# Peptides against a protein of PDB entry 6D0Y, part 161

Target 1, 225 residues: chain A of PDB entry 6D0Y
Amino acid sequence: ETEDHLESLICKVGEKSACSLESNLEGLAGVLEADLPNYKSKILRLLCTVARLLPEKLTIYTTLVGLLNARNYNFGGEFVEAMIRQLKESLKANNYNEAVYLVRFLSDLVNCHVIAAPSMVAMFENFVSVTQEEDVPQVRRDWYVYAFLSSLPWVGKELYEKKDAEMDRIFANTESYLKRRQKTHVPMLQVWTADKPHPQEEYLDCLWAQIQKLKKDRWQERHIL

## One batch from the design tools (peptide; made by RFdiffusion4, then SolubleMPNN)

Design b2_p24_7_s1 (from b2_p24_7, 13 letters changed)
Fold by OpenDDE base, seed 2:
Structure b2_p24_7_s1 (fold): chain B 225 residues (1-225), chain A 24 residues (1-24)
Amino acid sequence: as target 1 above (225 residues)
Amino acid sequence: DEMEKKLKELLERGMKLAEERKAQ
């Protein structure tokens, strides 16, 4: 296959097909595996690109990576490393929107048996531990909390099933931070008819409430976050 | 900037840990 063909296959996976999505993903994983000797770097770049630029296909591509990892464990590792490098670059560039999607992607890779649950918990522990540091800018602390909470729809169930005690600790630390942080009100979050005496809930508080509800619903999404 | 370095360090620690994969 050519590089252009691989790009087409990767970008179009999950679109309408006569075959099931599962069959298509398995087939694509086989194709990619076969072409790794010739196009490993290109495939890595392509997968990283779709991971960060096509959030609507997050589960499709994490599943694909999971299948590919099962076929070639070393490539799976290289992919994770590439994603981590990309996350670092995104943060360095202050592209926090991309960064959060990358964290979500990595989170869902836990479900796909690419990243171990304990490792992801440890990562989130490190994220939330930033809130306990003194003199750290709140904007950075807020982002780490946001990244953590925003990823839980994809991995919260798995992490609580395997590391409930550690997750509870992270939640407690998060809650504690949210109670003591300085809040910022944003007009765009207010209802048009809302009066000034009743300001909207701060965005992290709102997200926290949503995640708490999701947790209570046993991580079954009944609403869009 | 020291705080930024600390943040990066913490992130890298977490990221390194996240690289650990379930043995197949």
Scores: peptide ipSAE 0.025, ipTM 0.594, DockQ to the pose 0.017
Fold by OpenDDE base, seed 4:
Structure b2_p24_7_s1 (fold): chain B 225 residues (1-225), chain A 24 residues (1-24)
Amino acid sequence: as target 1 above (225 residues)
Amino acid sequence: DEMEKKLKELLERGMKLAEERKAQ
């Protein structure tokens, strides 16, 4: 494959095809694996780029990375490292939108067996630990809690299956923080049921309630988050 | 798991660096 062809294949995966998405992803993973000796850096860059810039294809690319990781564990690790570096850079630049998306992407990589559950738990422990820092503005503390909670739809089930005690501690710390933080009432998108909407609340309190409900439902979504 | 360890380290370092920068 040429570099241009690889770019095309990676960027267009998941689009309309005569084959199933699963078949296409498996095929692409095979192609990419075969071309790693010649185009490793390019493939890595491409995957990082699409992972960052095509949020609508999040699960497609996490799955692709998962398949590729199964074929080449080292490459999967390099990809994760690149994503972590990007997350760090986003955080340093206060690019919260990109950062939270990257956290969600990383979260879904747990489901794809690219990132171990304990590693993700450690990430969330680090996030929630920010709430305990005195010199951090609340807006930043709130963001880390938001990043944690908003990622749980992607990974909460797996984390509680593997690390329930640790997750409970994180939840307890989160709840404690939410009780003591200053609250601002802002409009937010709500989750809806067929018959009645959820009440408008402070955005983190609302998200907390949604996540607790999701947890109670054993992480099976009954609401569109 | 070495990858897990490295990821934890990277995350920890990343968080620290980000917060240090924010504090400036």
Scores: peptide ipSAE 0.044, ipTM 0.518, DockQ to the pose 0.015
Fold by OpenDDE base, seed 5:
Structure b2_p24_7_s1 (fold): chain B 225 residues (1-225), chain A 24 residues (1-24)
Amino acid sequence: as target 1 above (225 residues)
Amino acid sequence: DEMEKKLKELLERGMKLAEERKAQ
């Protein structure tokens, strides 16, 4: 395949076709594997690009990477390393939106058998450990907690099935931080009626409550966060 | 095991650098 054709195939996967998504992904994985000897760097770059710039196709590309990893474990590892490097660069550049999405992407890679559950737990442990650092602004500490909590809808079930004790420790540390952090007040954007009083809650506290509910429901999502 | 180590190391290095930048 030509480089241009590979780009087209990768970018358009998941779009409307006569074949099932699974079939298309398996087919593409096979094509990419076959072309790795000639276009490894190009394919790696393309996958990293679409993974970070097309959030609407998160599950499509995580699945694709999962299939490719099963075919070529070394390439899968290189992809993960590239994504981690990108996460590092995003954090250094204060690109919080990209960074949080990358965390979610990596989280879903656990479900796709690309990243081991213990590795993801270790990542989240590192994130939450930032809350214990004194030389970091609270806004930064808050972001790491946000990145952790907001990624759990994608991977919480898997992590608790395999690392429940470790996850409970992370949750305990998170809860402790949330209790001692300085809360910020944001102006209300919604009008509440007297018959339905709803006190404004800080966004991290609100997210925490939602995740706690999700955990209680055994990670079965019944509503959109 | 090797993957776990690499992932952790890369993340730690990234966070450290980001934090240092924010602290300055």
Scores: peptide ipSAE 0.040, ipTM 0.516, DockQ to the pose 0.015
Fold by OpenDDE base, seed 1:
Structure b2_p24_7_s1 (fold): chain B 225 residues (1-225), chain A 24 residues (1-24)
Amino acid sequence: as target 1 above (225 residues)
Amino acid sequence: DEMEKKLKELLERGMKLAEERKAQ
């Protein structure tokens, strides 16, 4: 019964309310903290589930976890460990869509002070290092670059503020890879204007250009990428 | 299979996030 109540509260956070979202999150964090002694495992599972299955509420749940981490640092650590395990499982299952989302989720946890910036930089260093592997197919190299670049809108500012030199190195390696990789050109990705079709820019090149502009704008996002 | 194993290993090296966080 109490578990069902917790599930309802966690799943429904962010819905229309007379109170502000911030107030609701603070309230929920308090409720969850109070119930951790008796329902830690259940709460952990619930948070992992909603974090994975409700991408539209990414910032809501990262904020909630941040609030919980501030109240109970050990629980925050357990949550991060659980999410890392889930990321590993997603990759093992070839669920790359879930995997990239989990990387974004972890990235936003840096903003919520759940994960340290240097740790996230280390993760991205390992991601980009895959581009240097000779026995890994390009599709896998591309995915890691995509996972890295697509996460920067959430965490790029924080990482450059604290680890600019390391980030510059990662960017240099990424740029080098993008220049030498084989680009894909599919007829279906062409825009037809008048009598002259033109191919759309390759997705990683396009993303790279967007991230470069974002970086130039000091990570002030004016448009959702 | 071998590729997935290698990717897992790479992730394990990159995903020492929890350990580093605990060290804060």
Scores: peptide ipSAE 0.024, ipTM 0.585, DockQ to the pose 0.017

Design b2_p24_7_s2 (from b2_p24_7, 12 letters changed)
Fold by OpenDDE base, seed 4:
Structure b2_p24_7_s2 (fold): chain B 225 residues (1-225), chain A 24 residues (1-24)
Amino acid sequence: as target 1 above (225 residues)
Amino acid sequence: SEKEKKLEELLKKGMELAEQAKAA
């Protein structure tokens, strides 16, 4: 395969095909695996790029990475590392829109068995720990809470199945923060396109309520599932 | 900024923990 061809394959995956998406993804994973010896860096970059720039294909690419990870664990790890680096860069650049999406992407990678549940829990622990930092603006604290909560539709079920006690602690800390923070309406990207925050309810409070409901519903989300 | 550095550190720690979790 050529680099251009790989790019085409990666970018076009999930498009209309006579074959099932699953079949196409499996096939592509095989192709990518075979080409890793020659085009590892390029493939890594391409996957990172599409992961960042094609949010509409989030589940497609997380699945692809999952399949590839199953074939090549090291590559999966490198991909995650690259995504984490990108997340850090996005945060440094105050690109919260990209950052939150990256967190969601990483969250879904847990479902794809690329990231272990404990790892994601640790990440979320770190996120929520920001709420305890005195030198961090509330907007950042809010964002990390948002990033955490808004990612739970993708990973909450798995995390509670594996790390319920830790998750409960994170939830408790989150709840505590939400109670004591200054109430403000900050524009944030919604996970649910159909479910907008109630106009009379603070954004994070609304999200919290939604997540609580989702949790109560055993993490069954019609918009995500 | 210091804030960014702290955030980076937190994320770094998370990544390290993630690696440890994978290794465990």
Scores: peptide ipSAE 0.028, ipTM 0.566, DockQ to the pose 0.017
Fold by OpenDDE base, seed 5:
Structure b2_p24_7_s2 (fold): chain B 225 residues (1-225), chain A 24 residues (1-24)
Amino acid sequence: as target 1 above (225 residues)
Amino acid sequence: SEKEKKLEELLKKGMELAEQAKAA
């Protein structure tokens, strides 16, 4: 495969085909595995790019990475490292929308057996620990809570199945912070449920309520947030 | 597993770097 051809294959996966999506992903994983010896760096860059620029294909590309990781034991680690570097760069550039999406992407990689549940729990513990920082703007604390909560639709079920005690601790710390933070009149970002109207409310309090409901429903979603 | 440990270390280190970047 040429570099240009690899780009085409990766970018077009999930589009209309005579074959099922599952079969196409398996096939592409095989092609990419075979090309890793010659094009690993290019493949990593391409996957990172589509991961951050094509949110509508999140589950497609997390699944693809999962398939690749199953074939190549070390690939997942290299990919995750690259994604973390990208997260760092996004935060440096104050691109918080990209940053939070990257966290969601990493979260879904837990479901794809690329990232272990304990590792993701550790990341979220670090996120929520920001709420304890002193002499920092509240917006910093709020963002990390938002990043944590808004990622739970993708990984909450898995984390509670494997690390329920640790997750309960994180939830308790989150709730405590939400009670003591300064309330603001910030509009809702992308938090809504289709079946139940939400009164005008502070966005983190609203998100917290939605996540609590999701947890109560055993992480079974009627609508993806 | 060794893979889990490596990923955990990467995630922790990455978060530390991200915190530094956000504060900068």
Scores: peptide ipSAE 0.041, ipTM 0.633, DockQ to the pose 0.017; fails the geometry check
Fold by OpenDDE base, seed 3:
Structure b2_p24_7_s2 (fold): chain B 225 residues (1-225), chain A 24 residues (1-24)
Amino acid sequence: as target 1 above (225 residues)
Amino acid sequence: SEKEKKLEELLKKGMELAEQAKAA
């Protein structure tokens, strides 16, 4: 395989095919594994890129990485390290939207047996611990809480199954912070529509309520009309 | 595991760098 061909294969995976997605991913994993001796760095960069730029294919690429990790554990480890480095760079550059995508991607890698549940719990503990830091802007604290909460739809079930006590502690700390933080309330911007079943809430409070509901539903998403 | 330790270390370093960048 040529470098350009690998890019095409990786970017186009999940498109319409006569074969199942699972079969295609298994095949691609085999191709990538075979090409690691010659194109390891390129493959790493490509996978990191699609993880950042194609969030609509998140589960496709996490599954692919899971398959690759099963074939080559060392590569899986290097990929995770590369993703963490990218997360670091995104945070350094204040690219918070990119950073949250990376956190979600890493979260779903737990389901693909690439990242252990305890490691993800530790990451979220570190995120929520930022809320306890003094002399930092609230916007920074809010973002780390957002990154944590917004990633739970992908990994909350797995983390509570394996680390329920630790997760409860993180939730308690999160709740405590949300009660203490300043809320931006602008009554003039309130939009009351008949389609809203609940009063307008501040964004993080709303997200918190949604996650609490998800937790109550045992992390099973409900379809709402 | 060794991989888990590296992940945690990199995350910590990333947070430190982010704070330094904001303070600069």
Scores: peptide ipSAE 0.032, ipTM 0.571, DockQ to the pose 0.015
Fold by OpenDDE base, seed 2:
Structure b2_p24_7_s2 (fold): chain B 225 residues (1-225), chain A 24 residues (1-24)
Amino acid sequence: as target 1 above (225 residues)
Amino acid sequence: SEKEKKLEELLKKGMELAEQAKAA
């Protein structure tokens, strides 16, 4: 495979074909695995790029990474590391739209057995713990709550199945923060396009309500996604 | 700023845990 061909294969996965999506993903994972000795860095960069730039294919690429991780565990780890680095860079650059999507992507990687549930819980604990600090601006606290809540459609079910007590604690802390925070609209939080906030509710409060409903509905995503 | 650094450190800890879990 050439680098250009790999790019084409990765970018076009999920498009209409004579084969099933699952078959195509498995096949692509095999191709990528075979080409790792020659194109590891390129493949890594390509996967990170499509993960960032093609949000409409989130589940496709998380699945692909999951399949590839099963074939090459070390590469899966390197991919996660690369994504984490990208997340850090996005945060430093104040690219909160990219950052929140990366968190969602990482969240779905839990479902694909690339990231362990306890690790994701720990990440979310760190996110929500920011709300406990007085010297942190509310805008930052709000964003981390948003990042947490907006990722739950992808991973909430799995995390509650594995770490229900810890998740309940995170939820309690989140709820407490939402009750005491100032109710102001923050542009960086207006990334959620799947559903519009109710006119009578502040954006984060609305998201919180949506997530609560999602939780009650056994994490069925139809009412949010 | 110190505030941002502190926030980054908190995130770093969680992210490192995720990486460690992946590597284990």
Scores: peptide ipSAE 0.027, ipTM 0.572, DockQ to the pose 0.016

Design b2_p24_7_s3 (from b2_p24_7, 13 letters changed)
Fold by OpenDDE base, seed 4:
Structure b2_p24_7_s3 (fold): chain B 225 residues (1-225), chain A 24 residues (1-24)
Amino acid sequence: as target 1 above (225 residues)
Amino acid sequence: SEKEKKLKELLEEGKRLVEERRKS
């Protein structure tokens, strides 16, 4: 019953309440922290589950994890490790949409002080380095580039503020790959919440163009005419 | 989320940019 109660609290956070969202999140973080000694594994699983299955609440759960991490740094680390394991499992299952969402989730965790900027840069370096491997299918190389680029709206500003030189290197490698890759139809290259699929042949080029513009605009969005 | 919406909008704008370049 206690486990069910925790599940309910976690799943329903962010819904209409008499209290502010911030207050509710802080309160929930306190409740979860208090129950960690007895239900750490369950809480960890619950947080991973809602993080994966409720993408509409991305910022709610990244914030919650941020608050919890501030209370218990070790648990925050375990959560990140669990999410990384889930990312690997998603890739093994060929669930690339879930996988890319997980990368975005992890990216936003940088903003919530759960993941250090250098660690995220290292992850993206690893992603883009796959494009240089000869024994990796292009579909996989394309996904890593997509995962990197599509996460930058969440974390690009922070990463460039902290690691501009490293990010420039990643961008250069990305650009080089995009110029030499074979354009093909790759159905897994879709935005998680996209209503319609983008043209596959031009998808990465479109994204690259927008990310370059976003970078030029200091990561402040400006709508084009 | 708001950021997901932002990404979607960016992608749509990117599509428009590519189409404009094609016409030029």
Scores: peptide ipSAE 0.027, ipTM 0.559, DockQ to the pose 0.013; fails the geometry check
Fold by OpenDDE base, seed 3:
Structure b2_p24_7_s3 (fold): chain B 225 residues (1-225), chain A 24 residues (1-24)
Amino acid sequence: as target 1 above (225 residues)
Amino acid sequence: SEKEKKLKELLEEGKRLVEERRKS
């Protein structure tokens, strides 16, 4: 019964209420913190589930996790580990749409003080380093570049403020790869924004151009909350 | 956005409160 109650609270957060969203999130974080001693595993599973299945509430749940992490740092770490495991599983299953969303979710967790900027930079370094591997199909290499670039609207500002030199290196490596890659149809890739279609043959080039402009515009994106 | 700013402020306040409790 208590587990069902927690599920309801977690799933319904952010819906119409007499209270502000901030108040509701703070309240829910307090409730969850209080119940962690008895229901940590269940709460962890629930948060992981809603995080991956309710993309329309991305910022709500990243913020909730941020609040909970502030109250219980260990739980925050366990949550991140679980999300990373989910990302790995998605990649193994060739579920690239879920995988890229999870990368975006993790990216926004940096803004919520759950993931350290250096850790996210390291992840992106690992992604872009795949482009330097010769035994990896280009479609896979392209996806890692896509995952990196398409996540920058969510975290690029924060990463450049804290790790500008490292980010510049990643950008240089990305640019180098894009210049030498073959332009072919990649069905696994899709436009990350509905209003910005890209020609398939030039998809990554177009995305790169957009990210360069975003960087120049101090990472202000009208589509990002 | 203004909404994100408010949420970040809330997160930061939460962190401060936790740290204060740890020090007490």
Scores: peptide ipSAE 0.023, ipTM 0.517, DockQ to the pose 0.050
Fold by OpenDDE base, seed 5:
Structure b2_p24_7_s3 (fold): chain B 225 residues (1-225), chain A 24 residues (1-24)
Amino acid sequence: as target 1 above (225 residues)
Amino acid sequence: SEKEKKLKELLEEGKRLVEERRKS
């Protein structure tokens, strides 16, 4: 395999093929594993890039990383570290859209056994703890809550199965914050519609309601707006 | 989704296979 060919393989996985997606993912994981000794840095960069730039393939690439992590745990760790660095960079650059997607990506990596459930719980604890910081603007506090809640469709079931007590604590803190926050300071998280049957609503409150319903439904897949 | 379910199953199988190889 050549470096240029690896880029093509990674980018095109999940596209129309004569083989099943599962077969292609397993095959690609094998190819990447075999080439790690020679192209580790390139493969790492490529995976980070496609993970960031191809959100429609989130589950495909988290699964691929999961398969690769099973083959090479050291590389899996390096990938997670790289993604966390990217998350930090996105936050520093005020790229909140990329940042929230990265959190969601990391969340799904828990399902792929790349990130341990306790580690993700700790991350969410850190996010929600920002709501208690006085020197942080509310817009920033709201974003961390949004990042947490909007990631739960991907990982909520797993985290509650393994860390229910800790998750309940996070939920309690989140609920408390949502009740006391000032909605007038969060225009970017307000949903405005001219549709009479659907009155305007604060998106964070709406998301909270949706997550509560999802939790009540035992995290069964449902459409969340 | 069915797709996600299949992917998870593949991952689990992959993990199992790797573990078995390590034991051999």
Scores: peptide ipSAE 0.027, ipTM 0.522, DockQ to the pose 0.055
Fold by OpenDDE base, seed 2:
Structure b2_p24_7_s3 (fold): chain B 225 residues (1-225), chain A 24 residues (1-24)
Amino acid sequence: as target 1 above (225 residues)
Amino acid sequence: SEKEKKLKELLEEGKRLVEERRKS
């Protein structure tokens, strides 16, 4: 496969096809695996790019990476490393929207058996631990909580199935922080296109309530406002 | 800066993620 062809294949996966999505993903994983000896760096970069720039295909690409990781464990590791680097770069650039999406992407990689559940729990523990630091602006503390909570729709079920006690501790710390924090709307936490915060409740409190409901429903998503 | 410190911490956690994966 040429580099251009690989780009086309990766970018177009999940589009209308005569074959099932699962079949297409398996096929693409096979193609990519076969071309890794010659195009590993290119494939890695392409996957990182589409993962970052095509949020509408999050589950498609996490699944693809999962399949590829199963075929080539080392490559899967390199991909995770690249995504972590990208997360850092996003935060350096104060691109919090990209950063939170990358956290969600990493979260879904747990479901795809690319990242171990305990490792993701540890990351979230670190995120929420920021709320206990005094020399940190609340805007940053809020963001880390938001990044955690907003990722749970993707990975909450798996994490509670594997690490319920640890997750409960994180939830307790989160709840404690939310109760004591100053209630102010922060634009970086807004996921709606609306210019105004929730009319009845501060956004983080609203999100917290939604996540609590999701947890109560055993992480079966019905609707998220 | 505090920001740099937090970013470094995040990166270290990322490294830990990878290492834990390798151990599994």
Scores: peptide ipSAE 0.028, ipTM 0.503, DockQ to the pose 0.018

